# Designs tried in a protein design run: peptides against a protein of PDB entry 7SID. Part 67

Target 1, 151 residues: chain A of PDB entry 7SID
Amino acid sequence: LHMYLMLLKELPGEEYPLPMEDVLELLKPLSNVCSLYRRDQDVCKTILNHVLHVVKNLGQSNMDSENTRDAQGQFLTVIGAFWHLTKERKYIFSVRMALVNCLKTLLEADPYSKWAILNVMGKDFPVNEVFTQFLADNHHQVRMLAAESIN

## One batch from the design tools (peptide; made by RFdiffusion4, then SolubleMPNN)

Design b2_p18_5_s2 (from b2_p18_5, 8 letters changed)
Fold by OpenDDE base, seed 3:
Structure b2_p18_5_s2 (fold): chain B 151 residues (1-151), chain A 18 residues (1-18)
Amino acid sequence: as target 1 above (151 residues)
Amino acid sequence: SLDKLREEFLSNVTLPPE
């Protein structure tokens, strides 16, 4: 876990996009890590904060590439899981803040939610519509961040 | 370097299913 988190932390930003093949390799273990530590608030927050770099890389890639679609799918599966657990009230506000930031970054890459769609329990949730749920969050900072993302 | 860290992670880290 420590090594993986260090790797995510040191990922280059939008100015230095990774090859899609590298993104795929990084995403492969992510689902398992998230599942294993889904109850650890600190680990989840850290993961969500660091995968912002992955979102930026996905937004700069060719949308027609099969590898890009594969990477998007794997990433959205993880984000969808965090969203689902958020709906089940499993995460403290700081984790929800990190999730909103991930979703905000997705919208910056895909403002019209052409591919940024969360599939949870067989139902599709466009990311632009997910923010409306955070506007009703119990914590004021989460509500404010969600509102900022819409405007 | 990032490349070395990536290679080390992929080769030495295994995750149990859960």
Scores: peptide ipSAE 0.017, ipTM 0.468, DockQ to the pose 0.042
Fold by OpenDDE base, seed 4:
Structure b2_p18_5_s2 (fold): chain B 151 residues (1-151), chain A 18 residues (1-18)
Amino acid sequence: as target 1 above (151 residues)
Amino acid sequence: SLDKLREEFLSNVTLPPE
């Protein structure tokens, strides 16, 4: 886990996107890692913070290749799971804040949710619709973060 | 394999409340 998180942390920002092949390699173990540590709030927060770089890389891709779609799908699976568990009130506010940041970045990359769609329990939830729900979050800091992201 | 991971991740668990 620590090595994996370190790799995510060391990813270059939006100004220096990675090749899609490298993104796929980084995403490959992500679902497994998240599943194993889904009950650990601190680890989940850390993962969500680190995958911001992945979102930025996906957003910077101008390619509509099979690899791009694959990477998007793998990433959205993880985000969708975090969203689902959030709806079930499984995560504390700090984890939800990290998730909001991920969703914000997704919206920046795909404002109309053409590909940024969360599939949860067989149902599709466009990220732009999901994001607005955090404006009504029970925690004031989450609501504030969501509101600031819209401005 | 991916479906298995999804199922595992989405399984209901009891977590401490905020």
Scores: peptide ipSAE 0.039, ipTM 0.647, DockQ to the pose 0.137
Fold by OpenDDE base, seed 5:
Structure b2_p18_5_s2 (fold): chain B 151 residues (1-151), chain A 18 residues (1-18)
Amino acid sequence: as target 1 above (151 residues)
Amino acid sequence: SLDKLREEFLSNVTLPPE
């Protein structure tokens, strides 16, 4: 786990995108790691903070590439799962803060949610619609972060 | 499979409260 988290942390940001093939290799075990540690709030927060770099890479990639679509799908699966468990009140505010930051970054890359769509339990939820729900979060810092992210 | 991992992650679990 620690080695994997280090790899995610070292992923270059928006200014220096990695080849999509490399991004896919990093994303490949992500869903499994998240599933194994879904009860660990600290690990979940760390994962969400690190995958911000992945979002930045996905936003600058060629949308016509099959690898890009695959990477987007794998990433959105993880984000969708975190959102679903958040709705079930399974995560503390610090994890929700990290999730909001991920959603904010997604909206910056895809303001109209053309590809940023969460599929949860067989239903599609555009990220822009999901994001607005955090304006009513029980924790004031989460509400504030969500409000500040609106253009 | 990805679907299996998704289902496992989304499974109902009891987590510590805030």
Scores: peptide ipSAE 0.028, ipTM 0.629, DockQ to the pose 0.138
Fold by OpenDDE base, seed 2:
Formats: C-alpha cells, sequence, structure tokens
Structure b2_p18_5_s2 (fold): chain B 151 residues (1-151), chain A 18 residues (1-18)
C-alpha cells in the first residue's frame, strides 16, 4: 500500500499525461486496494486525493482507444464503489470532499458524460447526476464545495 | 527517483498491495 500510494502521489500532473499503458498498470491493483481499505477513512481519502492525477490523464486521452476505455472503466468502477458507500453513509465528510473533487475533475474532462457514467448495482448514473446529489450533503463544507464546482 | 519507483511498482503489481 505504501509504495502504491507513493507512486500515485508522484504521478505527473495534467500537463504531462502518462502513457495509457502505464495508467492501466496503475489501475489494475486499485480496486483491490480500495476494497481492502474501504473501511479506513484516512486511506480512502489519500487514495481519492491521489487518483486525481489519473482522472486528468484519462481526460486527455484518445477516447477511441481500447486501452482508454478499459482504463476509464476500471477507474469508474472504483469511483462507483466509493459513491455507493457514500450513499450508505460509510464515509466522513473529508472522504466525501475528496470524492467530490474527483467527480468535479471528471466533469471537467467529460462535461457531457459521454464516458463518465457510474454503474452501481446494475444501474447507470451519469456523473453530473451523481455530482448534484452532493448539493444536499449533510456537511456544509461538502455542499459548499459542490456548489462552487458547478457555479 | 520517480522512474525507479514506477519500475518497482510495475514489477510488483501482481503481488498483494503494501
Amino acid sequence: as target 1 above (151 residues)
Amino acid sequence: SLDKLREEFLSNVTLPPE
């Protein structure tokens, strides 16, 4: 976990996207890591903060590439899981803040939700629809962040 | 370095996460 998180932290920014092959390799263990630590608020927050780099890379990639679609799918699966657990009130506000930032970045990359769609329990949720739910979050800082992101 | 860290990670992605 430590090495994985260190790598995520050191990923190049939006200005220098990684090759999609590298992104895929980074995403492969992500779901397992998230699953193992889904009840650890600090680890989840850290993961969500660091995967912002992945979102930025995905947004700048060729959408027609099979590898891009694969990477997007793997990433969205993880985000969908975080969203699902958020709906079940499993995460504190700081984790939800990090999730909102991820969703914001997704919307910036895909404003029309062409690929940014979460599948949770067999149902599809466009990220823009998911994002608006945070406007009604119980914590004022989460609501504020969500509102600032779309205004 | 970042390159070395990446190499170490990629070489062990099939192993249980740390």
Scores: peptide ipSAE 0.016, ipTM 0.460, DockQ to the pose 0.040; fails the geometry check

Design b2_p18_5_s3 (from b2_p18_5, 6 letters changed)
Fold by OpenDDE base, seed 1:
Structure b2_p18_5_s3 (fold): chain B 151 residues (1-151), chain A 18 residues (1-18)
Amino acid sequence: as target 1 above (151 residues)
Amino acid sequence: SLEKLREEFLKNVTLPPE
């Protein structure tokens, strides 16, 4: 876990995107990592903070690439899982804050949710619709962060 | 380096989901 988190932390920013092949390889084990540590709030927050770099990379890539579509799918699976557990009230506000930041970044890359669609339990949830639910979050800081994204 | 970390990570990761 420590090694994985260090790797995520060291990912290049938006100015220097990774090759999509590298992004895909990094995303492959992520679902398993998140599953193992889904009850650890600190680990989840850390993961969500670090995957912001991945979102930036995905948004700057060729949408026609098979690897891009695959990477997007892998990433959205993870985000969907975090959102699902959020709906089940499994995460504290700081984790939800990190999730909102991820969703915000996704919306910046895909404002109309053309590809940013969460599939949870066989149902599709466009990220723009998912995002608006955080405007009614129980924690004021989460609501504030969500509101700032639409203003 | 990032490349070294990536290589080591990919070689050693075995994480079954719960």
Scores: peptide ipSAE 0.020, ipTM 0.467, DockQ to the pose 0.045
Fold by OpenDDE base, seed 5:
Structure b2_p18_5_s3 (fold): chain B 151 residues (1-151), chain A 18 residues (1-18)
Amino acid sequence: as target 1 above (151 residues)
Amino acid sequence: SLEKLREEFLKNVTLPPE
């Protein structure tokens, strides 16, 4: 876990995107790591904060590439899982804020949710639809972050 | 470096096949 988190932390942002092949290699174990530590709020927050760089890399890639679609799918699976557990009230506000930042970044890359669609329990949820639900979050800081992210 | 971390990570983690 420690080595993986270090790798995520050091990932370059949108200014210096990585080759999609490198992004794919990084994403492969992500779902397993998230599943293993889904009950650890601090680890989940850390993961969500670090994967912002992955979203930025995905947004600048060739959308017609099979590798890009694969990377998008793997990432959206993880975000969908965090969203699902959020609906079950499993995460504190700081984790939800980190998730909102991920969703915000996704919407910046895909404003119309052409590919940014979460599949949860066999149903599709466009990220823009999911994002608006945080405007009614129980915590005022989460609501504020969601509202400011729309502007 | 990031490259070194990536190489070490890939050596120590069994990745599922695509």
Scores: peptide ipSAE 0.022, ipTM 0.486, DockQ to the pose 0.047
Fold by OpenDDE base, seed 3:
Structure b2_p18_5_s3 (fold): chain B 151 residues (1-151), chain A 18 residues (1-18)
Amino acid sequence: as target 1 above (151 residues)
Amino acid sequence: SLEKLREEFLKNVTLPPE
């Protein structure tokens, strides 16, 4: 876990986008790691904070390639899982804050949710619709972050 | 470099089967 988190932390910033092949390699173990530590709030928060770099890379990609679609799909699967567990009230507010930041970045890249669609339990949820749900979050800081993100 | 780090990680971590 520590090695993987270091890997995520050392990702280049927005100014230096990763090659899509590197993004795919990074995403391959992510789903399994998230599943293994889904009950650990600190690990989930750390993962969500670090994958912001991945979201930025995906949003800046102008490549309409199979690899791009694959990377987007793998990432959305992970985000969908976090969203699902959030709806089941499994995460504290700080984890939800990190998730909102990820969703915010996705909306900046895809405001109309053309590709940013979460599939949970066989049902599709556009990220723009998912994002509005956080406006009614029980924690005031989560509501505030969501509200500020759409203004 | 990324692949090297991934491989090193996978050698030291046993992930549960899906």
Scores: peptide ipSAE 0.022, ipTM 0.435, DockQ to the pose 0.050
Fold by OpenDDE base, seed 4:
Structure b2_p18_5_s3 (fold): chain B 151 residues (1-151), chain A 18 residues (1-18)
Amino acid sequence: as target 1 above (151 residues)
Amino acid sequence: SLEKLREEFLKNVTLPPE
């Protein structure tokens, strides 16, 4: 876990996008890591903060590439799981804030949710629709972050 | 370096079958 988190942290931002092959290598184990630590609030927050680099890379990639679609799918599976558990009130506000930041970055790359769609329990949830739900979050800081992100 | 971390990570992580 520590090695994985360090690897995510060392990724460059959107100014220096990674080759999609490298992104795929990082995403492949991510689902399992998140599943193992789904009940650990601190680990989940850390993961969500670090995967912001991945989101930025996905936004700068060629949308027509098969590898890009694969990477997007793997990432959205993870985000969908976090969203699902958020709806079940399993995460504290700090984790939800980290999730909002991820969703914000996704919307910057895909404002109309052409590809940024969460599939949870067989149902599709466009990220733009998911994002607006945080405007009604129970915690004031989450609401504020969501509100600031739409302007 | 990133390359070193990647190499070490891949050696220690067993990926599930896809």
Scores: peptide ipSAE 0.022, ipTM 0.448, DockQ to the pose 0.048

Design b2_p18_5_s4 (from b2_p18_5, 5 letters changed)
Fold by OpenDDE base, seed 2:
Structure b2_p18_5_s4 (fold): chain B 151 residues (1-151), chain A 18 residues (1-18)
Amino acid sequence: as target 1 above (151 residues)
Amino acid sequence: SLEKLREEFLKDVTLPPE
């Protein structure tokens, strides 16, 4: 886990994106890792903080390629799972803060949720609609972060 | 498949409240 998290942390930002093939290789085990540690708040927070780099890389890639669509799908699967568990009140505010940052970055890359759509249990949830729900979060810091993202 | 990945991640789990 620690080695994998280190690799995620070292991903280049949007200014120096990785080839999409490399991004895919890093994303392949991510869903399994998240599933194994879904009950660990600290690990989940760390994962969400590190995958911000993936969103930045996706935003700078050719969105028409098969590899890009595959990477988007794998990434959105993970984000959708975290959001689903958030809706079930399974995560503390610090994890939700990290999730909001991921959603914020997604909206920067795809403001109208053309591709940023969460599919959870067969239902589609555009990220822009998902994001606005955090404006009504029970924790003040989450609401503030969400509000700052809009203004 | 992506659906299989979703299913594996979303296995029933009970977590403590916030």
Scores: peptide ipSAE 0.040, ipTM 0.666, DockQ to the pose 0.119
Fold by OpenDDE base, seed 5:
Structure b2_p18_5_s4 (fold): chain B 151 residues (1-151), chain A 18 residues (1-18)
Amino acid sequence: as target 1 above (151 residues)
Amino acid sequence: SLEKLREEFLKDVTLPPE
């Protein structure tokens, strides 16, 4: 876990995107790591904060590439899982804040939700639809972050 | 370096084939 988190932390942003092949290698164990530590609030927050760089890399890639679609799918699976557990009230506000930032970054990369769609329990949820639900979050800081992210 | 981290990570983690 420690080495994996270090790798995520050091990932370059949108100004210096990595080759998609490298992004794919990084994403391969992500779902397993998230699943293993889904009950650890601090680890989940850390993962969500670090994968912001992955979203930025995805947004700078060729959308027609099979590797890009594969990377998008793997990432969205993880975000969908965090969203699902959020609906089940499993995460504290700081984790939800990190999730909102991920969703915000997704919308910046894909404003029309062409690929930014979460599949949860067999149903599709566009990220913009999911994002607006945080405007009614129980914690004022989460609501504020969601509202400011729309502007 | 990031390259070194990637190499070490890929060495220590068994990844399923695509």
Scores: peptide ipSAE 0.009, ipTM 0.437, DockQ to the pose 0.046
Fold by OpenDDE base, seed 4:
Structure b2_p18_5_s4 (fold): chain B 151 residues (1-151), chain A 18 residues (1-18)
Amino acid sequence: as target 1 above (151 residues)
Amino acid sequence: SLEKLREEFLKDVTLPPE
């Protein structure tokens, strides 16, 4: 876990996007890692903070590439799971804040949710619609972060 | 399988309050 998290942390930002092949390699174990540590708030927060670099890379890639679609799908599966558990009130505010930051970055790359769609339990949730729900979050800091992100 | 991993990830979780 530690090594994997370090790899995620060392990813460059959108100014220096990685080849999509490298992004795919990093995403492959992510679902498993998240599943194993889904009950650990600190690990989940750390993962969400580090995958911001992945989101930035996905936003700078060619949408017509099969590898891009694959990477997007794998990433959105993970985000969808975090969103689902958030709806079930399983995550503390700090994890939700990290999730909001991920969603914000997705919206910057895909403002109209052309590809940024969370599929959970066979139902589609466009990220732009998901994001607005955090404006009504129970925690004031989450609401503030969401509100600041739309301006 | 990927589906199994997704299913496992989405299982109910009991967490401490905020």
Scores: peptide ipSAE 0.031, ipTM 0.641, DockQ to the pose 0.135
Fold by OpenDDE base, seed 1:
Structure b2_p18_5_s4 (fold): chain B 151 residues (1-151), chain A 18 residues (1-18)
Amino acid sequence: as target 1 above (151 residues)
Amino acid sequence: SLEKLREEFLKDVTLPPE
């Protein structure tokens, strides 16, 4: 886990995106890692903070690439799972804050949710619709963070 | 097997209250 988190942390920023092939390789084990540590809120927060770099890479890639679509799908699977567990009130505010940051970054890359669609339990949830739910979050800091995106 | 990983991720979780 530690090594994997370090790799995620060291992902290049938006200014120097990785090749999509490399992003895809990094995403492959992510669902498994998240599943193993889904009950560890500190690890979940850390993962969500680090995958911000992935979102930046995904948003600057060729949308027609098969690898891009694959990477997007794998990433959205993870985000969808975090969102689902958030809906079930499993995560504390700090984890929700990290998730909102991911969603904000997704909206910056895809403001109309053309590809940023969460599929949970066979249903599609566009990220822009998912994001608005955090405007009514029980924690004031989460609401404030969400509101910054629309103000 | 993304579906299997997704199912595992979505299993019941008990976390300390906020």
Scores: peptide ipSAE 0.036, ipTM 0.655, DockQ to the pose 0.134

Design b2_p18_6_s1 (from b2_p18_6, 9 letters changed)
Fold by OpenDDE base, seed 3:
Structure b2_p18_6_s1 (fold): chain B 151 residues (1-151), chain A 18 residues (1-18)
Amino acid sequence: as target 1 above (151 residues)
Amino acid sequence: MLEEIEKHIQELQEKYLS
């Protein structure tokens, strides 16, 4: 786990973005890792913090390529799972904070949620609609983070 | 599942860190 988290943190970058083929390789174990550690709040927070770099890499790529769509799909599946468990009140506020930051970064790359759409239980949820739900979060800091991200 | 994850992590290490 430690080695994977290190790779997830260090490989994606803004200076020299990874080829989409390498992004796909990096994302391959992500779903399984998230499933294995979904009950560990610290690991989930760490994962969500590190995947911010992946979002930035995805936003800089050619959105019309098949590899880009594949990478987006795999990434959004993981984010959708985190959001689903958040709706089931499985995550503490610090994990929700990290998730809001991920959603914020997605909206910066795709303000109109053309590709940033979460599919959960067979239903589509645009990230912009998902994001607004955090404005009503039970924790003050989560609401504040969501509110400041609108402007 | 754990073994598969560990194998893939090892492959990533060999590709990017060695």
Scores: peptide ipSAE 0.181, ipTM 0.771, DockQ to the pose 0.926
Fold by OpenDDE base, seed 1:
Structure b2_p18_6_s1 (fold): chain B 151 residues (1-151), chain A 18 residues (1-18)
Amino acid sequence: as target 1 above (151 residues)
Amino acid sequence: MLEEIEKHIQELQEKYLS
């Protein structure tokens, strides 16, 4: 796990964007890793913080390539899972904070939610719609973070 | 599943750290 988290952190954070082929390779185990550690709040928070760099990488790539669409899909599957578990109240506020930051970064990369759409239980949720729900979060810091991101 | 994940992570390590 440690080595994977290191790769997740360091590779997309480089000055030069990763080739989309490498992004795909990096994302391959992510869903399973998240599933294995879904109960570990610290690991989940760490993952969400690191994937911020992946979002930036996805936003800078050729949006017309098949690999880009594939990478976006795999990434959004993971974010959708975090969103789903958030709705089930499985995550503490610090994890939700990290998720809000991730969604904020997604909106910066895709302001119109052209590709940033979460599919949960067969239903599509544009990230901008998902993001606004955090304005009503039970924790004041989460609400504040969401609010300042909109203003 | 864990074994499969570890194997893939190992492959990533070899690709990017070697």
Scores: peptide ipSAE 0.178, ipTM 0.765, DockQ to the pose 0.903
Fold by OpenDDE base, seed 5:
Structure b2_p18_6_s1 (fold): chain B 151 residues (1-151), chain A 18 residues (1-18)
Amino acid sequence: as target 1 above (151 residues)
Amino acid sequence: MLEEIEKHIQELQEKYLS
């Protein structure tokens, strides 16, 4: 786990973007890691913080290739899972804040939610629609972060 | 699941950290 988290943190955030092939390799274990540690708030927070760099790397690609779509899909599956568990009240506010930051970064890369769409339980939810839900979060810091991100 | 994770981690290590 430690080594993977290091790679997840360091590789995508480099000066030169990773080739999409390498992004795919980096994302391969992500879903499984998230599944294993879904109940560990600290690990979830760490993952959410690190995948911000993955989003930035994905957004730098100007080619809509099969690999790009595949990488986007794998990433969105993970974000969708975190969103689902958030709705089930499984995450503390600090994890939800990390998720809001992920959603914000996604919206920066895809303001119109052309590809940033979460599929949860067979239903599609555009990230911009999901994001607005955090404006009504129970924790004031989460609401403030969400509101700040819209401005 | 753990075996898959370990395999992918090892592949990434070999590619970027060796």
Scores: peptide ipSAE 0.185, ipTM 0.770, DockQ to the pose 0.908
Fold by OpenDDE base, seed 4:
Structure b2_p18_6_s1 (fold): chain B 151 residues (1-151), chain A 18 residues (1-18)
Amino acid sequence: as target 1 above (151 residues)
Amino acid sequence: MLEEIEKHIQELQEKYLS
């Protein structure tokens, strides 16, 4: 786990994006890792913080190739799972804070949620619609972070 | 699942760290 988290943190970059083929390789174990540690709040928080760089890497792609769509799909599957468990009140505020930051970064890359759409239980949820729900979060810091991201 | 994850992590290490 430690080595993977290190790679997840250090390899993707906004200034020097990885080739999409390498992004795909990096994303391959992510879903399984998240599933294995879904009940570990600290690991989930760390993963969400690190995948911010993956979003930035994806956002630098100017071509909607098959590999790009594949990478986006794999990434969004993971974010969708975190969102689903958040709705089930499985995550503490600090994890939700990290998720909000991830959604914020997604919106910066895709403001109108053209590709940033979460599919959960067979239903589509555009990230911009998902994001606004955090304005009504039970924790004041989460609400504040969400509000600051809009302003 | 764990073995598969570890195997893939090892492959990533070989690709990016060697």
Scores: peptide ipSAE 0.179, ipTM 0.768, DockQ to the pose 0.939

Design b2_p18_6_s2 (from b2_p18_6, 12 letters changed)
Fold by OpenDDE base, seed 1:
Structure b2_p18_6_s2 (fold): chain B 151 residues (1-151), chain A 18 residues (1-18)
Amino acid sequence: as target 1 above (151 residues)
Amino acid sequence: TLEEIKSHIESLLKKYLS
């Protein structure tokens, strides 16, 4: 886990995006890692903070490529899992803030949720619809963070 | 290097998680 988190942390920034093939390889094990540590708030927060780099890469890539669509799907699966557990009130505010940042970045790349759609328990939830729910979050800092993208 | 780390992580993940 430590090495994986270090890898995510050391990924190139937005100025030099990763090849989509590398993004795919990084995303493949992520679901399993998140599942194993879903009850560890610090690990979840760290993961969400570092996957922001992935979101930025996805937004700058060619949306028509098969690899891009595959990467988008795998990433959305992870985000969907975090959102699902958020709905079950499993995460503290700091984790939710990290999730909001991911959703904000997704909306910057796909403001109309053309591809940014979470599938949870067989149902589709557009990210823009999911995002609005954080405007009513119980924690004031989460509400404030969510509101920044609108105001 | 990043590639070395990635390769090592992938190997470990396959070993312990699958």
Scores: peptide ipSAE 0.030, ipTM 0.616, DockQ to the pose 0.082
Fold by OpenDDE base, seed 5:
Structure b2_p18_6_s2 (fold): chain B 151 residues (1-151), chain A 18 residues (1-18)
Amino acid sequence: as target 1 above (151 residues)
Amino acid sequence: TLEEIKSHIESLLKKYLS
């Protein structure tokens, strides 16, 4: 975990997009790490905060690339898992805020949820529909973040 | 530079994910 988090912390910002091949390599262990530490609120928040760089990279890539679609799919699987656990009330507000930021970044890249669709338990949930649910979050800071993110 | 960033990331990938 420590080594992987250190790697995520070293990722450049959106001004310096990584080659998609490198993004794919970064995503390979992500699902396993998230699954292993899904009960640790602090680790989940940290992961969500650091993977924002990955989302920004995905949004700037060639949408026609097979590698891009592969990376998008792998990332959406992870986000879907976090959202599913959020619906089960497993995460505190700070983790939900980090998730909202990820969803916001996805919507900036795909405002109409053409590819940003979460598949959870065999059902598809467009990110824009998922995002609106946070407008009714129990914590006011989460509601405010969601509302301010609507552009 | 972009190349320096890429080289750094690739080095980390090999070190931690390979």
Scores: peptide ipSAE 0.040, ipTM 0.635, DockQ to the pose 0.400
Fold by OpenDDE base, seed 3:
Structure b2_p18_6_s2 (fold): chain B 151 residues (1-151), chain A 18 residues (1-18)
Amino acid sequence: as target 1 above (151 residues)
Amino acid sequence: TLEEIKSHIESLLKKYLS
């Protein structure tokens, strides 16, 4: 876990986007890591904070590439899992804050949720629709973050 | 498996951090 988190932390920033092939390689273990530590709030928050770089990279890539669609799909699966557990009230506000930041970044790349769609339990949920639900979050800081992202 | 994940992570570390 520590090694993986260190890798995510040391990834190059937006100024030097990763090749989509490398993004795919980085995403391969992500789902498994998230699954193993889904009950650890601190680990989940850390993961969500560091995958922001990946989200930004995905938004800048060629949308017509099959690899891009594949990477987007794999990433959205992970985000969908976090959102699902959020709906089950399994995460504290700080984790939800990190998730909102991820969703915000997705909306910046895809404001109309053309590809940013979460599939959870066989149902599709556009990210813009998911995002608006955080405007009614129980924690004031989460509501504030969501509101600031829209305005 | 955990070992497979660990091996993959180590491979990625060598590629990007070495």
Scores: peptide ipSAE 0.127, ipTM 0.693, DockQ to the pose 0.851
Fold by OpenDDE base, seed 2:
Structure b2_p18_6_s2 (fold): chain B 151 residues (1-151), chain A 18 residues (1-18)
Amino acid sequence: as target 1 above (151 residues)
Amino acid sequence: TLEEIKSHIESLLKKYLS
């Protein structure tokens, strides 16, 4: 886990996008890692903060290749898992804030949620609809962050 | 450069995920 988190931390910013092939390799173990540590709030927050690099890379992709679609799908699976646990009130506000930032970045790339759709327990949840729910979050900082993201 | 970044990331991928 530590090495994986270090790798995520060392990823370049959006100014230097990763090759999609590398993004795929990074995403492959992510679901398993998240599942193993889903009850650790600090780890979850750290993961969500660092996967922002991946989201930004996905958003900058101008090609609709198989690899891009695959990467998008794998990433959405991870975000969906975090969303699911959020709905079950399993995460504290700081984790939810990190999730909002991920959703914000997704919406910047896909404002109308054409491809940014979370599938959780067999049901589809467009990211724009998911994001709107955070405007009514119980924690004021989460609400504020969500509101700032709209402006 | 992008190539340098790619090489670095690939090295890290091999190190941490392989």
Scores: peptide ipSAE 0.044, ipTM 0.639, DockQ to the pose 0.402

